# Designs tried in a protein design run: peptides against a protein of PDB entry 4ASU. Part 25

Target 1, 270 residues: chain A of PDB entry 4ASU
Amino acid sequence: ATLKDITRRLKSIKNIQKITKSMKMVAAAKYARAERELKPARVYGVGSLALYEKADIKTPEDKKKHLIIGVSSDRGLCGAIHSSVAKQMKSEAANLAAAGKEVKIIGVGDKIRSILHRTHSDQFLVTFKEVGRRPPTFGDASVIALELLNSGYEFDEGSIIFNRFRSVISYKTEEKPIFSLDTISSAESMSIYDDIDADVLRNYQEYSLANIIYYSLKESTTSEQSARMTAMDNASKNASEMIDKLTLTFNRTRQAVITKELIEIISGAA
Target 2, 83 residues: chain B of PDB entry 4ASU
Amino acid sequence: FTFASPTQVFFNSANVRQVDVPTQTGAFGILAAHVPTLQVLRPGLVVVHAEDGTTSKYFVSSGSVTVNADSSVQLLAEEAVTL

## One batch from the design tools (peptide; aimed at target 1 D140, target 2 S61 G63)

Design b2_p14_4 (made by RFdiffusion4)
Pose (drawn by RFdiffusion4):
Structure b2_p14_4 (pose): chain A 181 residues (1-270 with 5 gaps), chain B 83 residues (1-83), chain P 14 residues (1-14)
Amino acid sequence: ATLKDITRRLKSIKNIQKITKSMKMVAAAKYARAERELKPARVYGVGLIIGVSSDRGLCGAIHSSVAIIGVGDKIRSILTFKEVGRRPPTFGDASVIALELSIIFNRFRSVISYKTEYSLANIIYYSLKESTTSEQSARMTAMDNASKNASEMIDKLTLTFNRTRQAVITKELIEIISGAA
Amino acid sequence: as target 2 above (83 residues)
Amino acid sequence: TVVKEMLERAAAKA
């Protein structure tokens, strides 16, 4: 309730809001990279339960929608392939998955809407390239919603800070008048 | 005729005369009228004879060539670079 | 065998 507590809390939630807004544009830039590389990947990959995701969270209902194997560390987290999503998925990554060894992944439509031999590694590559495009655009919205929630939280606390600031001024003034009187 | 690597796409549904292709057994030159077959590639060159008579030369490390019941061919390699 | 060699070659390039 003290001004010091409110000033500390404002700076704390402003830090979260700046970071979540900073990841909205990052997910927007990485999604633009992912869709630019999805066009040649869709024309490349045309011709057992495999779950395709990533280690990197903060992407909304992507890991929860998909429901030994299992690519993406966050899919084994419910009940394996690790270190994906930090860097764009290469064909070599899809090759290692095929080397160690009917498929579930998120197919890219737009920014809002989604749906859940040598040829076998091409399907894994097709899922990896589709998945990261889906993972990034969903994260763009997830951090946009988080930036909205943190801003509403700052507005509520600013009103508290103004009430407390007024209450401190009047209290100090009363102590002066009474001390005089 | 479709020719693509994971990186870039060279031809998108040609419309081409013939394509020389490296295969595990020697080499195969796929004409417009060729039998439906499924083949796997080896380290070798790919020569694309354009419809206007011109030539295109690329290199292929590995992959697959697929010619369907119709006059359609899809050639895909892990890496294709010039030169 | 050949597929394995191809996969190992692709993995080595990455």

Design b2_p14_4_s1 (made by RFdiffusion4, then SolubleMPNN; from b2_p14_4, 7 letters changed)
Fold by OpenDDE base, seed 1:
Structure b2_p14_4_s1 (fold): chain B 270 residues (1-270), chain C 83 residues (1-83), chain A 14 residues (1-14)
Amino acid sequence: as target 1 above (270 residues)
Amino acid sequence: as target 2 above (83 residues)
Amino acid sequence: DEVRRMLEEAAARE
């Protein structure tokens, strides 16, 4: 490699390092906000899931329609955030198919579709795009919930798959159950709940779905920003190491060129 | 008793004496050992009666309330403000 | 991995 080539490479890597450092700072700021907003969202979301946990709602075995909602975003450069969700979606879909269930998929965020489109395109109902540029709001979750409910697809049970935030260095892909109105209304465990009007139950389920989606979005966002911060930090470190290596190579090459020039001068072979 | 909105937590697994909630079917009070029920909130006033006798008032827009068999209560409002 | 790839690709193109 010529000195010119090395210099060009150094310049490009230095530019990349500047970008990764900037992205790290942006991710850090977004993470701090996301973590703050996750605290109430977690209480809210976990509260919404409490019914399903406590009532131990079971879907009859004869019911075959299962919905998988994968939650991520449109934005890359966040480590294994998207692939983790997609992997679990694939696993769940395969298990359900093996059990003779009909599986449909909803993707929240375009990255899920990008990963699964070749193998699972026929199972996709809808993909929600434009996720991840701004913090998710309850309004956003409500829109997703409403679109799902109005999609015309009748499911018996479902799973929402998302990354739960643990710490700045850790997330875990998790699955939470979702149930259709019919499944809830027919569940034996619901018999203890007194005089629930059908309209009330319908509205309740609409809120429940929106709540769970909102919760999943907040967990996902926090996990994503944390992972992106880490990824950008790692990238910056890798760039730094590469710069150091190339700088050494540059210095060695420069010395070699100087030596060669001196020899040419001394030998008179110019 | 848990009372939260998407953006704010008012009570988290707290022990309260009574919670008055505005539901679509009417306002009712949730006492200790209330029968399990599900309700949807209408815009109105929530009144929380603490064990120490203090009363807190909130305005809620919409949402849900769940009373479980274990006497746990989840009040989840879309929007809520302290009055 | 993607960032690594980007860095590697950036390094390889030059």
Scores: peptide ipSAE 0.031, ipTM 0.904, DockQ to the pose 0.013
OpenDDE base, seeds 2, 3, 4, 5: peptide ipSAE 0.027, 0.028, 0.027, 0.025; ipTM 0.905, 0.908, 0.906, 0.906; seed 4 fails the geometry check

Design b2_p14_4_s2 (made by RFdiffusion4, then SolubleMPNN; from b2_p14_4, 7 letters changed)
Fold by OpenDDE base, seed 5:
Structure b2_p14_4_s2 (fold): chain B 270 residues (1-270), chain C 83 residues (1-83), chain A 14 residues (1-14)
Amino acid sequence: as target 1 above (270 residues)
Amino acid sequence: as target 2 above (83 residues)
Amino acid sequence: EQVEEMLKAAAERA
């Protein structure tokens, strides 16, 4: 490579490094906020799941319609955040299909669709875009919940798949159950609960769904920002190493050029 | 007893004497060993009676309340403020 | 990965 080529590459990598460093800082700020907001959201979300855990709601085996909600975002450069969710979705879909279940998919975030489009396009009900630019709100979750409930797909049971935040360096893809109103209403385990008005139960279920979605979004966002911060840090380090390597190459090449020029001068070669 | 909004936690697995909640079907008090039930919140006052005799009041918008067989209670409001 | 690709592309341009 010529000195000009090396210089051009150096400049390019340095620019990339600036970008990755900047993105790291942005991700760090978003992570800090997300982590703070996750604390109450987790209590809230876990609270919303308590019924299903305590009541041990079961779906009869003869019920075959299953909904998978994959929670991610539209934004890239966050390591394996999207692929982890997609992988779990694929696995779950395959297992359910093998069990004779009908599977439909909702993607929260465009990245889910992008990964699963070729293989699972026919199973998608809807994909929610414009996810991840701003922190998710309960309003956002409510919109998703409403859309799901109005989708016309009469699922019996479902799964919401998302990345649960563990630490700045760790997340885990998790699955939580969602149930249709009919499933909840007909569950034997619900018999211990006092006479519940049908309208109340419907409203309760709507809140429950929104709550769980909200929780999943908060977990996902925190995981994503943390992962992005790490990814950008790694990219910055890689860029730094490459800069160092190219700088050495530049110096060697420069010396070689000088040597060549000296030889040409001494030899009288034009 | 857990009482939270999406953005704030007021009680987390706490022991309380009684919680009064405003529901769509009417306000009721949740005491120890209350029968399991599900309710939806209406805008109104939540009153938490602590074991030490202190009383805290909150205004809630909408949400849900769950009383489980194990006496655990989840009060989940969309919005809640301390009064 | 996209960043890695960008870095790779940058390295290959010379």
Scores: peptide ipSAE 0.044, ipTM 0.911, DockQ to the pose 0.012
OpenDDE base, seeds 1, 2, 3, 4: peptide ipSAE 0.043, 0.024, 0.033, 0.040; ipTM 0.900, 0.904, 0.908, 0.912; seed 1 fails the geometry check

Design b2_p14_4_s3 (made by RFdiffusion4, then SolubleMPNN; from b2_p14_4, 7 letters changed)
Fold by OpenDDE base, seed 2:
Structure b2_p14_4_s3 (fold): chain B 270 residues (1-270), chain C 83 residues (1-83), chain A 14 residues (1-14)
Amino acid sequence: as target 1 above (270 residues)
Amino acid sequence: as target 2 above (83 residues)
Amino acid sequence: DEVLERLRAAAARA
């Protein structure tokens, strides 16, 4: 490689490093906000899931319709955030299909669709786009919940798959259950609850769905920003190492050029 | 007893004496050993009676309240403010 | 490395 080639490459990598450093700072700011907003959201969301855990709601085996909701975003450069969710979705879909269940998929965020389009296109009901530019609100979750409820797909049970935030360096892809109104109303374990009006139960379930979606969005967002921050940090470090290596190569090449020129001068072959 | 909105936590697994909640079917008090129930909230006043005798008041919008068999209570409001 | 490649690809398209 000529000195010019190395110089051009150095300039390019230095520019990339500047970009990755800037992106890291942006991700860090978004992460800090997301983490603050996740604290109450987690209490809220876990509270909504408490009924399902305590009531031990079981779906009858004869019911075959299963909904999978994958939660991620539209934005890239965040490590394995999207692929992790997609992998879990694929695994769950395969397991359910093997059990003779009908599986439909909802993608929250365009990246899920991008990954699963070829293999699972026929199973997609809807994909929600424009996710991840702004922090998710309860209103956003409500819109998603409403669209699901109005989709006309009468699922019996569902799974919401998202990345749960553990720490700045760790997330875990998790699955939480979603139950249809019919499933929850027919569950034997619900018999201990006092005479609940059907309208009350319907409204309750709608809120529950929105709550769980909101929770999943907040967990996903926090995980994503953390992962992006880490990815950008790693990219910046890698760029730094490459700059160092290329700088050494540049210096060696420069010395070689000088030596060659000296030899040419001495030999009269110039 | 857990009481939270999407953006704020008021109580997290706390022990309380009584919680008065506004539901669509009417206001009722949740005491220790209350029977399991599910209700949806209407806009109104929530009153939390602590074990120490203190009372806290909140205004809530929509949401849900769950009383479980284990006596745990989840009060989840879409919006809630301290009064 | 993958992130850098994606950034390079994005920069080349720009």
Scores: peptide ipSAE 0.024, ipTM 0.890, DockQ to the pose 0.015
OpenDDE base, seeds 1, 3, 4, 5: peptide ipSAE 0.008, 0.008, 0.016, 0.009; ipTM 0.839, 0.847, 0.851, 0.848

Design b2_p14_4_s4 (made by RFdiffusion4, then SolubleMPNN; from b2_p14_4, 6 letters changed)
Fold by OpenDDE base, seed 5:
Structure b2_p14_4_s4 (fold): chain B 270 residues (1-270), chain C 83 residues (1-83), chain A 14 residues (1-14)
Amino acid sequence: as target 1 above (270 residues)
Amino acid sequence: as target 2 above (83 residues)
Amino acid sequence: SAVEEMLRAAAARA
């Protein structure tokens, strides 16, 4: 490579490093906020899921309609955040299909559709876009919940798949159950709950769905920002190493050029 | 007893004597060993009676309350403020 | 990774 080529490459990598450092800082700020907002959201969301865990709601095996909700975002450059969710969705869809279930998919965030459109396009009901630009609010979750409930798809049981935040360096893709109103109302385990009015149960379920979606969004966002921060840090370090290597190459090449020029001068071949 | 909104936690697995909640079907008090129930909150006052006799009041906009067989209670409000 | 690809692409364009 010529000195000119090396110089151009150095300039390019240095520019990329500036971008990755900037993105790291932005991700760090978003992560800090997300982590703070996740604390109450987790208590809230886990609280909402408590009923399903304690009541041990079971869907009869003869019920075949299953809804998979994958939660991620629209934005890339965050490591395996989207692929992890998509992988789990694929696995779950395959398992359910093998069990003779009908599977439909909802994607929260455009990246889910981007990954799964080729293989699962026919199973998608809807994809929610414009996710991840701003921190998710309960209002956002409510809108998603409402659209799901109004989609016309009558599922018996569902799964919401999202990345649960563990630490700044770790997340885990998890699945939580979603039940239809009919499934909950007909569940034998719900008999211990005193005289629940149908309207009350409907409203309760709407809140529950919104609560779970909100929780999943908060977990996903925190995981994503952390992963992006890590990815940008790694990119910056890789860029730094490359800059160092290229700088050494530049210096060696420069010396070689100088030596060659000197030889040409001395030899009169110039 | 857990009482939270999406943005704030007021109680997390706490032991309380009684919680008064405003529901769409009417306000009721949740005591120890209350029968399992599900209710939807109406806008109104939540009153938490602590074991030490202290009383805390909150205004909630909407939400849900769950009383489980194990006596655990989840009060989840869309919006809540301390009074 | 996408970032690595970007770095490679940037390095290749240079």
Scores: peptide ipSAE 0.029, ipTM 0.905, DockQ to the pose 0.013
OpenDDE base, seeds 1, 2, 3, 4: peptide ipSAE 0.038, 0.022, 0.033, 0.023; ipTM 0.898, 0.901, 0.903, 0.903; seeds 1, 3 fail the geometry check

Design b2_p14_5 (made by RFdiffusion4)
Pose (drawn by RFdiffusion4):
Structure b2_p14_5 (pose): chain A 181 residues (1-270 with 5 gaps), chain B 83 residues (1-83), chain P 14 residues (1-14)
Amino acid sequence: ATLKDITRRLKSIKNIQKITKSMKMVAAAKYARAERELKPARVYGVGLIIGVSSDRGLCGAIHSSVAIIGVGDKIRSILTFKEVGRRPPTFGDASVIALELSIIFNRFRSVISYKTEYSLANIIYYSLKESTTSEQSARMTAMDNASKNASEMIDKLTLTFNRTRQAVITKELIEIISGAA
Amino acid sequence: as target 2 above (83 residues)
Amino acid sequence: AEEEALEEFREALE
C-alpha cells in the first residue's frame, strides 16, 4: 500500500511487459526466417508414435495440443530427444533422430490457425521444419497476449499510485495544520 | 523433374530433356520415357540436359531418385553444391 | 557430431 511498494511493483511489471513485447518481435523475426526456409522444405519432403515439439516454451497451446521416441523436451514433461527450438532444425538433427531408431506435429497455415530408408528421415525433417514455424508464430501471439495482460496490470496499479499519492499529501498537510493549531 | 536439397531447390517440376544421375550401381541417364523405378544415389555428378540443348552441372553426395508411373521424376540429395 | 552422424547414416544406406 505504501508508495515505495507501488513504485517497486510498477517497475517489476514494466520489466515483464518490456520483455514480453521484446519477444513478440523476436518470434516475428524468427517466424519470418522459418517460413522462408519452409518453402524449399515442403517441396523436399513428400515421399509408432512420434511427437514433435521443442525445449523452449512460452508458445501457448502447442505442447499441450500434441497428445525411446519424442522429440522436444517439453513432450516428455507430461509423462528422448533434447535441445531443439533454440536454433533452427537442420537435416543433421533429423538424421540423428533416424539414426537412434504415424507422426504428430503442428502444421503451419498462417499466424493464427493451426492443425495437429532415406525417405523416413525426410518425414522427420519435414516435421521439424513445420513445427518450428508453428512454434514461433504461436509464441508471437502468446507474448502479445502477455504484453496486453501486463499493460492492463500497469494501468490498474497507476490508478492506485495516484490515489496513494494524493492520500500522502493530505496526511502530511493535516499533521502540519494540527501541529500549528 | 524436381531437384532439391534441404537447403535450396534447383528444378521445380520440369519440363526437361534428360538427367544424368549417380546410382549405387554405376550411373543412370533418365530420359523422358523411362521405366518406373526407385533408386538410391551415391557420390557422383548430376548432369541436367536442358530442353533448349544447354547443360547444367551439379554434384550430389547421396539421396534418392524417384520416377513414377507417369513422366515425372523427383531427384533429391542431402547436399548439392557448385562447383 | 552432425557430420559424423551423416557419414554413419550414409554407410547404413549402402

Design b2_p14_5_s1 (made by RFdiffusion4, then SolubleMPNN; from b2_p14_5, 9 letters changed)
Fold by OpenDDE base, seed 5:
Structure b2_p14_5_s1 (fold): chain B 270 residues (1-270), chain C 83 residues (1-83), chain A 14 residues (1-14)
Amino acid sequence: as target 1 above (270 residues)
Amino acid sequence: as target 2 above (83 residues)
Amino acid sequence: DLEKARAEFQALLA
């Protein structure tokens, strides 16, 4: 490579490093906020799931329709955040299909569709875009929940798949159950709750769905921002190493050019 | 007893004497060993009676309340404020 | 600005 080529590459990588450092700082700020907001959201979301855990809601085997909701975002540069969710979605879909279930998919965030569109296009009901630019709100979750409930797909049971935040350096892809109103209302384990108005139960289910979606979004966002921060840090370090290598190459090349020029001068061949 | 909104936790697995909640079907008091039930909140006053006799009041918007067979209670309000 | 940074970053990587 010529000195000019090396210089151009150095400038490019230095610019990239500036960008990755800036993105790291932005991700760090978003992570700090997300982590703070996740604390109450987790209590809220886990609280909403308590019924299903305690009542042990079961779906009969003759019920075949299953809904998978994958939760991620539209934004890249966050390591394996999207691929982890997609991988588990694929696994779950395959397992359910092998069990003779019908599977439909909802993607929260465009990246899910981007990964799964080729292999699972026929299973997608809807993809929610415009996810991840701003922190998710309960209103956002409510919109998603409402659209899901109004989608016309009469699922019996479902799974919401998202990245649960563990620490700044760790997340785990998790699955939580969702149930249709019919499944909840017909579950034998719900008999102890049987003095419930049908309208109340409907509304309750809507809140429950919104609650779990909200919770999943908060977990996902926190995981994503943390992962992005790490990814940008790694990118910045890699850029730094490359800059060092190229700088050494530049210096060596410069010396070689000087030597060549000196030889040409001495030999009179120039 | 757990009482939370999406943005704030008021009680987390706490022991309380009684919780009065405003529901769509009417206000009712949740005491120890209350029968399992599911309710939807309407805008109104929540009153938490602690074991020590302390009473706390909250205004809530919409949401849900769950009373389980194990006496655990989840009060989940979309919005809630301390009074 | 994150969006600007992303756009520039993607352009540099293209």
Scores: peptide ipSAE 0.179, ipTM 0.914, DockQ to the pose 0.017
OpenDDE base, seeds 1, 2, 3, 4: peptide ipSAE 0.010, 0.099, 0.010, 0.034; ipTM 0.860, 0.904, 0.858, 0.883

Design b2_p14_5_s2 (made by RFdiffusion4, then SolubleMPNN; from b2_p14_5, 7 letters changed)
Fold by OpenDDE base, seed 2:
Structure b2_p14_5_s2 (fold): chain B 270 residues (1-270), chain C 83 residues (1-83), chain A 14 residues (1-14)
Amino acid sequence: as target 1 above (270 residues)
Amino acid sequence: as target 2 above (83 residues)
Amino acid sequence: ELEEAREKFNELLA
């Protein structure tokens, strides 16, 4: 490689490093906010799921319609955030299909659709775009919940798949159950709640769905920003190492060129 | 007893004596070992009676309340403020 | 300029 080629490459990598460092700082700021907002959201969301855990809601085997909601975002450069969710969605879809269930998919964030479009296009009901630019609000979750409820797809049960935040360096893809109003109403374990008005139960389920979606969005956002921060940090470190290597190569090459030129001058071959 | 909004936690797995909640069918008090129930909140006053006799008041917009068989309670309000 | 830089960055990382 000529000195010019090495110089060009050095300049390019230095520019990339500058970009990755900047992106790291942006991700760090977003992460800090997301983590703060996740604390109450987790209590809220886990509280909403408590009924389903305690009541042990079971879907009858004759019910065949299953909904999978994958939660991620529209934005890249966050490591395996999207692929992890997609992988679990694929696995769940395959398992359900093998069990004779009808599976439909909802993607929260455009990246889910991007990954699954070729293999699962016929199973997609809707994809929610414009996810990830701003922190998710309860209003956003409510919109998604309402759209789902108004979609006309009468699922019996469902699964919401998202990345749960563990730490700044760790997340775990998890699945939580979603139940239809009919499934809840017909569940034997709900007999202890027989005094509940049908309208009350409907409204309760609407809140429950919105609550779970909100929770999943907050977990996903925190995980994503953390993962992006880590990815950008790694990219910056890799760039730094490459800069060091190329700088050494440049210096060696420069010395060789100078030596060659000196020899040519001394030998009269110049 | 858990009482939270999407953005704020007021009680997290706390022991309380009584919680008064405003529901669409009316206000009722949740005592120890209350029968399991699901209710939807209407805008109104939540009153939490602590075991030490302290009373705290909150205004809630909408949401849900769950009383489970194990006596755990989840009060989840869309919006809530301390009064 | 930042979006273009991001796209170029994505191309370089691929």
Scores: peptide ipSAE 0.011, ipTM 0.864, DockQ to the pose 0.016
OpenDDE base, seeds 1, 3, 4, 5: peptide ipSAE 0.000, 0.010, 0.008, 0.007; ipTM 0.831, 0.860, 0.843, 0.845

Design b2_p14_5_s3 (made by RFdiffusion4, then SolubleMPNN; from b2_p14_5, 8 letters changed)
Fold by OpenDDE base, seed 1:
Structure b2_p14_5_s3 (fold): chain B 270 residues (1-270), chain C 83 residues (1-83), chain A 14 residues (1-14)
Amino acid sequence: as target 1 above (270 residues)
Amino acid sequence: as target 2 above (83 residues)
Amino acid sequence: ELEEARKKFQELLA
């Protein structure tokens, strides 16, 4: 490589490093906010899931319609955040198909569709885009919930798959159940609950769905920002190492060029 | 007893004496060992009676309340403010 | 340019 080539590459990598450092700082700020907002969201979301855990809602085997909601975002450069969700979605879809169930997919965030479109395009009901630029709100979750409920797809049960935040260095892809109104109303375990008005139960389920979606979005966002921060830090370090290597190469090449020129002068070949 | 909104937690697995909630069918008090039920909140006043006799008041916009068989209660409001 | 930058970023992250 010529000195010019090395110099050009050095300049390029230095620019990348500046960008990655900047992105790291942005991700760090977003992470800090997301973590703060996750605390109440987790209590809220876990509270919403409590019924299903305590009631041990089971779907009869004859019920075949299953909905998978994958939660991520539109934004890249966050390590395995999207691929982890997609991987679990694929696994779940395959297992359900093997069990003879019909599977439909909803993607929250464009990256899910981007990963799964070739293999699972026929199973997608809808993909929600414009996710990840701003912190998710309960309003956003409500819109998603409403769209799902109005989609006309009559699922029996479903799963929401998202990355649960553990720490700044760790997340885990998890699955939480979602149930249709019919499944809940027909569940034997619900018999212990006092006479519940059908309209009340419907409204309750609408809130439950919105709550769970909101919770999943908050977990996902926190995980994503943390992962992005880590990814950008790693990129910055890698860039630094490459800069060091190229700088050494540059110096060696420069010395070689100088030596060659000196030899040419001494030999009279100039 | 858990009482939270998406953005704020008021009670987290707390022991309370009674919670008065505004539901679409009317306001009712949730006591210890209340029968399991599901209700939807209407805009109104929530009153939490603590074991120590302290009473706290909140305004909620909407949401849900769940009373489970284990006597746990989840009050989840879309919006809630301390009064 | 953005795609190329993304590709370069991915390479750096790999």
Scores: peptide ipSAE 0.013, ipTM 0.856, DockQ to the pose 0.015
OpenDDE base, seeds 2, 3, 4, 5: peptide ipSAE 0.007, 0.010, 0.009, 0.012; ipTM 0.847, 0.858, 0.859, 0.861

Design b2_p14_5_s4 (made by RFdiffusion4, then SolubleMPNN; from b2_p14_5, 6 letters changed)
Fold by OpenDDE base, seed 1:
Structure b2_p14_5_s4 (fold): chain B 270 residues (1-270), chain C 83 residues (1-83), chain A 14 residues (1-14)
Amino acid sequence: as target 1 above (270 residues)
Amino acid sequence: as target 2 above (83 residues)
Amino acid sequence: ELEEALKKFRELLA
């Protein structure tokens, strides 16, 4: 490589490093906010899931329609955030198919569709775009919930798959169940909940779905921002190392060029 | 007893004496050993009676309330404010 | 130049 080539590469990498450092700072700010907003959202969301855990709602084996909701975002450069969700979605879809279930998929965030388009395009009901630019609100979750309920797909049971935030350096892809109104209404374990009006139960399920979606979005957002921060930090470090290496190469090459020129002068070849 | 909105937690697995909730079917008091039920909230007043005798009042919009067989209660409001 | 930079960027992130 010529000195000119090395210099060009150095300049390019330095520019990348500046970008990654800037992105790290942006991600850090978004992470801090997301983490703060996740605290109440987690209590709220976990509270919403309490019924399903305590009632031990089971879907009859003869019920075949299963809905998978994958939660991520539209934004890249966040490590394995999207691929982790997609991987679990694929695994779940395969397991359900093997069990003779019909599987439909909803993607929250465009990245899910991007990853699964080639292999699962026919299973997608809808993909929600424009996710991840702004922190998710309960209103956003409600819109998603409403769209799902109005989709016309009569699922029996579903799974919402998202990245649960553990720490600034750790997330885990998890699955939570969602149930249709019919499944809940027919569940034997729900018999202890007496005198529930059908309209009340319907409304309750609408809130439940919105609550769970909201919770998943908040977990996902926090995980994503944390992962992006880490990814950008790693990129910045890698750039730094590369700059150091190239600088050494530059110095060596420069010395070699000088030596060559001196030899040419001394030898009378120039 | 858990009482939260998407943005704020008021009670998290707390022990309370009684919670009065506004539901679409009417206002009712949730006491210890209340029968399991699911209800939808209407806009109105939530009153939490703590074991120490303290009473707290909240305004809630829409939402849900769950009373489980184990006497756990989840009050989840879309919007809630302390009064 | 931008494409090359993006390629390098992807390489740094991998």
Scores: peptide ipSAE 0.036, ipTM 0.873, DockQ to the pose 0.013
OpenDDE base, seeds 2, 3, 4, 5: peptide ipSAE 0.014, 0.029, 0.024, 0.023; ipTM 0.862, 0.882, 0.888, 0.880

